# Peptides against a protein of PDB entry 5OOQ, part 104

Target 1, 227 residues: chain A of PDB entry 5OOQ
Amino acid sequence: YREDVRQVVTHPANALSFLQPGRLVEISVNGKDNYGWGAVVDFAKRINKRNPSAVYTDHESYIVNVVVNTMYIDSPVNLLKPFNPTLPEGIRPAEEGEKSICAVIPITLDSIKSIGNLRLYMPKDIRASGQKETVGKSLREVNRRFPDGIPVLDPVKNMKIEDEDFLKLMKKIDVLNTKLSSNPLTNSMRLEELYGKYSRKHDLHEDMKQLKRKISESQAVIQLDDL

## One batch from the design tools (peptide; made by RFdiffusion4, then SolubleMPNN)

Design b2_p18_7_s2 (from b2_p18_7, 6 letters changed)
Fold by OpenDDE base, seed 2:
Structure b2_p18_7_s2 (fold): chain B 227 residues (1-227), chain A 18 residues (1-18)
Amino acid sequence: as target 1 above (227 residues)
Amino acid sequence: MKLSYREYTEEEIEELLK
């Protein structure tokens, strides 16, 4: 069910309106290269200049450029081509003990594991010298502020996905979560594996409480700057 | 760097907190 939810959330009809510059997204390329949370730069419809008749799946039909701060330092980042999601060999996240750098990588919608309910203020020219590193610092700060994880967009409440079949799916997940919540041992292992972050009703609540407080604080700061 | 949060309506927050 987790994958089913992800497929709906990352579908162009739902995802694109939430891929504004600075939007945080959790990135997994080819199901194994986990870059963690990155920040959206921009997106565009995928066009194959060599094969204009190429037909892509919905989830592969758009390219999203994202800043990541987890790129392995010795990755051949100079070989990256904007809006080409076929990454060169050697492009990978840093492993434990390895040094990482900031990079802009093109990904498909299918490489988005989660869409966060946070946006960074993005530099106007992310490709200018030092700008991606600035975003990288911001990503580290976000991770510091959210040790339990970055809040994920609620597909129904935040993304306003109102498809009947999807709503039925979500209801089924909720029922399963309720049943599993009665058995603490079954909850930890099976819920995370089966339904991922979307099924964590309690985590979403806490994240929202924290977000509300932060929003209130941010508004207060903005008001102080305007006074 | 300033972070922008999606504005939650009070109603959305209350629903998420029930």
Scores: peptide ipSAE 0.036, ipTM 0.467, DockQ to the pose 0.183; fails the geometry check
Fold by OpenDDE base, seed 5:
Structure b2_p18_7_s2 (fold): chain B 227 residues (1-227), chain A 18 residues (1-18)
Amino acid sequence: as target 1 above (227 residues)
Amino acid sequence: MKLSYREYTEEEIEELLK
């Protein structure tokens, strides 16, 4: 069920309006490399200059640049290519006992585990010397302030996802969480129906994005005075 | 390092949606 919700939440029609600079997102690359909470720098539609005919899934069709403070110190970060979500070999989060550094990594929407209900004040030029480290300090401070976890955007209340099937899914999840039961097969079928609707309603998605963007701008902003 | 946290009120959100 959580994965089904994640698929809907991270769909471009829903997620992009909440990926403003400084938005906190929880990052898991390829389902194995957990970078924890990072801060969004920007996003762009994925363009393959070498293969313009490349077809990407909806969740792979955008690249999100995020600052993480959990990059393994010996990772070949110099090999990172802007707007290339295919990370070089050796790019990974630090494990327990390893030292970490701050890095900007390009990820797909599929690598977003959750979207936080918090936004950091971001420096104007994140690529300037020392700026990513400043964001890294801010991330540490946020984690310190929220020991029980960073608040996640509510898909209905905050993101205003009003799809009836999704609302039914959310209600079922709430009921099942209380009953400790899950039926992943039923949810998967509904997810496909939701994606079908999203694919057909491109213009509506843009309108929704604009509305959601306004809502997202009204989300809680954490301002660091020392930024 | 001082973090200021401000949540927008429901009224402020409604105004932004207008």
Scores: peptide ipSAE 0.016, ipTM 0.397, DockQ to the pose 0.139
Fold by OpenDDE base, seed 3:
Structure b2_p18_7_s2 (fold): chain B 227 residues (1-227), chain A 18 residues (1-18)
Amino acid sequence: as target 1 above (227 residues)
Amino acid sequence: MKLSYREYTEEEIEELLK
């Protein structure tokens, strides 16, 4: 059920409007590499110039650039390609006892475990020397302030996902959390139908620039002044 | 540590859309 919720939350129709610069997201690449909480730099629709006819799944159709502060220090970060979510071999989070550095990595929506209800003020040029480290310090500070975990966006209250099937799913999850009972509630077919509804409602075919503008105009940024 | 909220400036929006 948690995965079902994640699939709905991270669908482009729901997630993109909350992926403003500085938005905190919890990152897990390929279900194996947990980078923890990072900060969104930007996002773009995934385009294959070599194969314009390439069709990506909804969760792989956008690339999100995120700053992480948990990159293993000896990772070949120089081999990272902008907007290429296929990470080079050796790109991984630091393990316990290993040193970490800040890096910008391109991820898919499928690599987002959670979307945080916090947004950092981002430097204008994140690629400039020292800027990633500034964001890294901010991330550490946020983690310090929230020892029990960074607050996650509520899909209903914050994200305003009002689909009836999703609401039913959420209610079932609440019941399961309270009663520790598990019944299969949602299948892949039902999720596909839900995705279709979201896609139609949000008109994902709109110009990306217009979408980014709407996103930027509608949301506030949280600034940490002591950083 | 003070948390403050602000909206994007028009300049920031323009930069984002470049």
Scores: peptide ipSAE 0.020, ipTM 0.558, DockQ to the pose 0.047; fails the geometry check
Fold by OpenDDE base, seed 1:
Structure b2_p18_7_s2 (fold): chain B 227 residues (1-227), chain A 18 residues (1-18)
Amino acid sequence: as target 1 above (227 residues)
Amino acid sequence: MKLSYREYTEEEIEELLK
């Protein structure tokens, strides 16, 4: 069911409106290369100049440029081609004990695990020297501030996905979660980890509410100061 | 470091605060 939710969330009809510059997204390329949370630079419709008749799936029809701070230092980043989501061999995240660098990588929507409910202030020219590193520092700071995970957009409340089948799916998930919480098998380490992740997500939602309240208050204060 | 949270519309904020 999680994959089903991801498919709906990352569909262009739902995702694109939330891929503003600075939007945090969790990135997994080819289901194996986890770059963690990155920041959106921009996105564009995928066009194959060599084969204009190429038909892409919905999730592969757009390219999202994202700043990551987890690129393996010895990755051939110079071989990265703008707007080409087919990454060169050797482009991978740093493993434990390896050094990482900041890079801008082009990904498809299918490579998005989750969309965060946070945006970074992005430099005007990310291609300028040192700017990607600045974003990288910001990403590290965000991760530091959210040790339990970066808040994820709520598909219904935040993304306003109103599809009936999706709502039914969400209800089923909620029911299953409730059943799992009531099931004596909840004592399994895996369920505790899953529930711990979910409870952390709920706590993150509360934290997000508090943050939103603070932002709203701050905006109200800014509006009051501008009055 | 300006973390700009998505400016939730006032409506979205109100819904989240409920």
Scores: peptide ipSAE 0.042, ipTM 0.518, DockQ to the pose 0.220; fails the geometry check

Design b2_p18_7_s3 (from b2_p18_7, 6 letters changed)
Fold by OpenDDE base, seed 4:
Structure b2_p18_7_s3 (fold): chain B 227 residues (1-227), chain A 18 residues (1-18)
Amino acid sequence: as target 1 above (227 residues)
Amino acid sequence: MELTYREYTEEEIEELLK
């Protein structure tokens, strides 16, 4: 059920309005490379220059650029391609005992585990010398301040997801939390139903200007401007 | 993949930020 919630939360119809610069997001690439919490730089509609007619899934149709401070120091970061979420081999988070560096990586919405209820003040030019490191320091400070974990956006209270099926899903999760049981078949069916409703209801090809407007209207609970 | 969902009250967050 948690995955079902994640699919709804990270759907473009819900997530994009909360991906303002500085928004904290928890990152897991390909379900295996956990970078921890990073900060959103920006996002854009995914474009394939070689194949302009390429069709992506909803969760792969946008590229989110995020600053992470957990990149393995010997990762071939020079091979990173802007707005290309297919990361080169060797791009990975540092393991325990390894040194890490700050990097900007392009990810898909599918690589977002959680959207935080915090937003960092971001430098105007993150590509300028030393700016990534500044954000990296802020990320370390946030992690220090929240040893029990960074607060996550509430899908209902904060994100205002009011879909009836989603609300039913949330209620069921609450019930199952006490039972310690899940039904994979039921979960799969519900996910498909929810996904289908969102795909039909929302225009995912909305222009960037309209998206930016929606983002500007969204609020983070706490803005950390002085980190 | 599991979604880490944690609820903090505004008051709790303010305390953590002091």
Scores: peptide ipSAE 0.007, ipTM 0.353, DockQ to the pose 0.071; fails the geometry check
Fold by OpenDDE base, seed 3:
Structure b2_p18_7_s3 (fold): chain B 227 residues (1-227), chain A 18 residues (1-18)
Amino acid sequence: as target 1 above (227 residues)
Amino acid sequence: MELTYREYTEEEIEELLK
């Protein structure tokens, strides 16, 4: 059921309003490469200039740029393409004993494992020399302050997800504290219906600039001394 | 290290929207 919750939480209708600059997100690319907690730079709707008629799944329809401090030092970061979530070969997090660097990587919503209840104040120009490293230091400090883990946004209390089926799912999880074997939301049809409700409610076709403005105005930012 | 909470200024928002 954890995956079911993740699917709902990371759906554009729910997630985008919480992807302000500096928002902490836990990143797992392709379910294999765990970068840990990173900080959101920005996001944009995924557009294929070569094929404007291309249709993406909801979880792949937006690109989120995130700062990570766990990139393997010898990764070919120069081959990273802005707003291209298909990462070049060799782009990976550092393993134990390897050195890491800070990098900005483009990811899809599907690569978000969790959304944190913390937001860092971000430099104006994250691409400028030294700025990513500053964010990296802040990420280390946050991890130090939260040794038991960075607090995650509560889908109901914080994200205000009030769908009846989702609430039922959350109640089941709370009661069992374990992965349940089956639930009505595990089938594709039920998920499609749920996503349909979100899409209609939130109107994902709103102007991106207007959306970004609303997002930026809605929540406070944590500013650290080293920023 | 001190943590300070604040909202984005209008100027900061405008810069983000460029």
Scores: peptide ipSAE 0.024, ipTM 0.561, DockQ to the pose 0.048; fails the geometry check
Fold by OpenDDE base, seed 1:
Formats: sequence, C-alpha cells, structure tokens
Structure b2_p18_7_s3 (fold): chain B 227 residues (1-227), chain A 18 residues (1-18)
Amino acid sequence: as target 1 above (227 residues)
Amino acid sequence: MELTYREYTEEEIEELLK
C-alpha cells in the first residue's frame, strides 16, 4: 500500500505543483541508491532530442534537478549531464565511513520516495561556486533539527488529492494501522514495552507529527494567505 | 487550483526550524 501511495503522490498531476525550488524530497535512485533528503532546484519535461518519439511513463516524463549532500566523494560527478536522469556509472551515495560531497543530480519522479513539507531558501544560481555547499549545509541543519524525520506532505490535507480510489486506499491503510494497533498481541508486556517505547515514540511522533502538522497547517495557512 | 507556494524566506525557514 505504501508503494501505491507513492505512485499517486509522485504522479505529475500531483507532484509537480509541490516541486518548487527548495522543496525537500527524499531520493532513492533505482531502488538502491538512497541519497536521503535533497532540495529541488527545478524541473523540466523530459525531452529526448535524439528520439522525439520516445514515450515515457508519467513518472519518467519529467526531470527534477535536486541538490544532495550525500554524494560519494569519488563519484564521477563531472560526468553528470544536465537533464539526463540516466546517471553515469559510479554515481552513488556515500556509504558508512565514506566522505560525501554536494552535487546536483537529475532524477525522475519515480526516484522520489517522499515529498517534504519544508522548503529551503535556494540561491539564485545554484551552479555558482559554493552555492550547492550552502544548500548542503542547510540540509544538514534540517536533518539535525528533525532527527525523527523530515515532515512529509499529507496527500489529502496538503496535496489535496481528492481521487476517490486514493481516499479509499488511505482509509484502508488507516484501518489496517488501527487494527495493527488494536492487535491483542500488543498487550503482551514486551510488546507493551516496545509499543510503549513505540507509543512514546509514536506520541513523540504524534507530537512531532502534530508539530509537523501545525507547521504544515501554518504553511497551509501561509499559503492560503498568499493565495 | 494551482497551489502556487511562495518561496520561504531564510527568516521563515529559521522560524520553522526554531
């Protein structure tokens, strides 16, 4: 079900309006290369100049340029081609113990795991010397401030996805989550301790989700006031 | 409705991060 939600959220009809400069997005390329949270620079419709007849899926039909701060230092970043989401061999995130650098990478919508409910201030010219590193510092600060995770846009409340099938899906997920929480096996003392820790984490996560929701609502209110 | 979100200022981001 999570993948189904992701497919709907990252569909161009829903995602593009939230891919403003500075929007935080969680990035996974090819299901293997997790870059973590990056910041959107811009996006463009994918055009194959060599094969204009190329038909892309909806999720591959746009290229999103994102700043990441997790690029492996020895990655051949000089081989990156603007607006080419087919990344050169060796372009990967840093692993544990490896050094990372900031880079701008082109990705497809399919490479977005989550869309954050936060936007960074973006330099006017991200390609200028030192600007991507500035964004990288901001990303680190955001991650520091949100140790339990960056707030994700609510598909219904924030993104205003009103598709009936999607709403049904969300309801099913909610019911399943409720059933999982109501499972009598959670009444075992160990699960109560784990769930107490998880419930304290969930209460903290709910408090954080409420704070994130308040931030989201405040952002929505700010957005409503600007509308 | 195209939800055109304005860009957050650095100050607004700092406030969100407080």
Scores: peptide ipSAE 0.017, ipTM 0.463, DockQ to the pose 0.086; fails the geometry check
Fold by OpenDDE base, seed 2:
Structure b2_p18_7_s3 (fold): chain B 227 residues (1-227), chain A 18 residues (1-18)
Amino acid sequence: as target 1 above (227 residues)
Amino acid sequence: MELTYREYTEEEIEELLK
């Protein structure tokens, strides 16, 4: 069911309107290379110049450029081609104990594990020297502020996905979560983790409201000091 | 380092929470 939800959420009809510059997305390439949370730079429809008649699946039909701060330092980042989601060999996230760098990588919608309910202020020219690192620092700060995880967009409340079949799917998940809350079976922990992430999303939205109040108060203080 | 964290405006959060 998690994969089914992910497929609906990452479908172009739903995802593209939330892939504004600075939008946080959780990235997993080929189901193995987990880059963690990155920030959207831009997106474009996938065009194969060599094969204009190439037909892509819906989830592969768009390329999203994202800033990640988890790229392995010795990855051949110079071989990255803008808007080419076929990553060169050796492009991978840093493992434990390895040093990482910031990089812009092109990914497909299928490589998005989740879409965050947070947006960073992005530099106008992300390709300029030092700008990726600035975003990287912001990503680290976000992760520091949200140790329990970055809040994920609610597909229904935030993304306003009103598809009847999807709503039925969500209801089924809710029912299963309710049943799992009554019968703690091991497989139920994954659904509880999903629903816990979903229900913590409500608490995280409250936490975000509180954080926003605190930041708004701090910005009001900064504006008061600049005034 | 100014974390240019553009917090969602209260309006943007309210719209996202609606």
Scores: peptide ipSAE 0.023, ipTM 0.499, DockQ to the pose 0.202; fails the geometry check

Design b2_p18_8_s1 (from b2_p18_8, 9 letters changed)
Fold by OpenDDE base, seed 5:
Structure b2_p18_8_s1 (fold): chain B 227 residues (1-227), chain A 18 residues (1-18)
Amino acid sequence: as target 1 above (227 residues)
Amino acid sequence: VKELKIGSARVFEDTSPL
């Protein structure tokens, strides 16, 4: 059901009007490379100069340029071509423990996982020195403010998707969510998963807070030893 | 459109189409 919703939301007829500069979108390239939340720069209809008669699917017919702050530092970003969604080999998000950089990447609509209700203030020239990094800092601040994810646009209330089949799909999802929420076992498993995710996040956050405290205490001890 | 200040970042809550 989530994929069905995503296909409708990311269809050009629905998505393009919400891809204003600075719009936050969640990015997954080829279903494998998760870049997280990025900011839209612009979009254009996909044109194949070598094959003008090329027919693309609806979800591949537009290219969206997005700023991401999760690009692996050793990725060959210089090989990126504007408006070419076929990414060079080695272009990938940073894994855990790897350093990341800011980059502008061209993606298709099919690579959008979700569209957020937030927009960043976007500089007029994102290619100017330091501008991508400024957007990257803003993305980090937003992610810090929304640890559970950026609020997603409501497909019905915000995007005004009025297709009858889609509305039926949304109603089914709501009924399922209500049933899942009303089931004490699912609430206990979801509480265990939420407490497991919150306990992993809280254990990771407490471990990070304890690690930050230990680092701060170690730095304070080092500063005390330097005094 | 509501402007939000998140740290030094200027962020807007925008649920409107272009």
Scores: peptide ipSAE 0.649, ipTM 0.958, DockQ to the pose 0.699
Fold by OpenDDE base, seed 4:
Structure b2_p18_8_s1 (fold): chain B 227 residues (1-227), chain A 18 residues (1-18)
Amino acid sequence: as target 1 above (227 residues)
Amino acid sequence: VKELKIGSARVFEDTSPL
């Protein structure tokens, strides 16, 4: 169901009007290479100069240029071709423990995982020296502020997707999410935490009761010696 | 559109189309 939502949201009829310069988008290339949140530079209709008669799917018919700050440092970024979404071999995000750099990569709409409700201030000339790094710094600050991810645009309220089948899909997802939140396993973990607190309280109460009994017994012995 | 200050970054909450 998440993929079905993604297909509708990333369709050019819905997505393009929200790909303003600086728009934050979550990027996954070929369903494997996760670059995280990047910033839109611009977009253009895909044109094949070698084969002008080439027909692309709706999700592959546009190229979006995005700034990412997660490019592996040793990636052959010099081999990147502007407006060519077929990335050279070795172009990948940095893994854990690897150093990353800022890069502008051309992607298709199909490589957009989500569209955020935030936009960065985008410099007019992103190709100028130091501008990519400035955007990269801004991306790091935003990611630090939103460790659980950037808020996503609401497909219905914000994007105004009013298709009846899409609305039915969203309702089904909401029902499933409610069922997951009501999962006995989640409730059992909360119950275990509550029982743990109750058990500790009971143990402390029993300890206090035993201490009071010992004090009373000691006082009774002292009274017997005074008699 | 609301401007947000996130560190040194100029960020805008923008839910509007082009």
Scores: peptide ipSAE 0.647, ipTM 0.958, DockQ to the pose 0.704
Fold by OpenDDE base, seed 3:
Structure b2_p18_8_s1 (fold): chain B 227 residues (1-227), chain A 18 residues (1-18)
Amino acid sequence: as target 1 above (227 residues)
Amino acid sequence: VKELKIGSARVFEDTSPL
C-alpha cells in the first residue's frame, strides 16, 4: 500500500506543485540508495536533446535537483551531470561509520519516497561555495528536531488528492494503522495478565519489556509488508 | 506558511502548493 500511495503522490500532477525551493523530500534512488531527507533546489521537465522524441514515464519525465547531506565522501561527485538523473557508478549515500558530504544530485520523481510539510530557506545560488553545506547543516538540525521523521504532507488534506480509489486506499491504511496501534495494547494487557500469575516469584518485568519490544518490532514489520 | 527557527536553521511549515 505504501508504494501505491507513493506512486500517486509522486505523480507530476500532484507532486510538482509541492516541489518549491527548500521543500524537504525523502530520497531513495533505485530502491536501494537511501539518502534520507534532502531539500529541493528546483525541477525541470526531462528533455533529451539528442532524442527529442524520447518518451519517459510520468515519474521519470521530470528531473528534481536536491541537496543531500548524506553523500559518501569518496563518491565521484565531479562526474555528476546536471539534469542527468542517471547517476554515475559510485554515487551513493554514506554507510554507518563513513563520512558524508553535501551534494546536489539530480533525481526523478520516482526517487521521492515522501514529501515533507517543511521547507528550508534556500540560498539563491546553491552552487556557490559553502551554500550546500549551509543547507546540509539545516538538514541536520531538522533531523535532530524530528528523530521520528519529518512530518509528511497529507495527500488528501494538503495535496488535495481527491481520487475515489485513492481515498479508499487511504482509509484502508488508516484502519491498518489503528489496528496496529491497538493491538500492542491488547497484547500488552494479555501479556501482563499472563505474567501476573508468575510475577510473585520472578522479576519478569525485563522479560516482559523485551517481549513487548519484539512484538512491537514484529508488528512494525508486518505493517511494512501489508502497506 | 509559518516560519520556524530550528537551531540556526530557518524553516517554514508550508502545506500550500505553488
Scores: peptide ipSAE 0.654, ipTM 0.959, DockQ to the pose 0.834
Fold by OpenDDE base, seed 1:
Structure b2_p18_8_s1 (fold): chain B 227 residues (1-227), chain A 18 residues (1-18)
Amino acid sequence: as target 1 above (227 residues)
Amino acid sequence: VKELKIGSARVFEDTSPL
């Protein structure tokens, strides 16, 4: 169900009006390269100068330029072509323990995992020396403030997606989330987390909390696989 | 649109379309 929601949210008819400069978006390229949250620079209709007759899907028909701060330092960023979403080989996010740099990458709408409700103040000339790094610093600060993730735009309340089938989908998701939250095991784990926070036995509580989070995440994944 | 100061970053909560 998450993918179905993503397909609707990232459709040009819905997404483009929320891709203002500085808009935070969560980026995943080719379903494997997770850059995390980046900031929108601009977007444009995809035009193939070499093949003007090229037809793209709706989700591939626009190019969004985004600043990311998670680019692997040894990625061949010099090979990046403006407004070319076909990224050169070796362009990837830094893995754990690797150094990262800031880069502007062109992506398609299909590479947007989520659209945040936050916008950064965006420099007028992002390509000027030091500007990408400034945005990168801002991204780090935002991620630090939101360790559980940046708040996502509400597709219905904020994006005003009013399609009946989509609303039914959202309702179904809400029902499933409610059932998960009402599960005695989930409630027991949350209660224990709450009680543990108030317990003077901080160490045991943290261990229980971590275990409960892992169990909750596993249960959520199992239920989400059914979604 | 609400401006937020997050560290040194200027951030805006913006749920409005273009």
Scores: peptide ipSAE 0.641, ipTM 0.957, DockQ to the pose 0.784

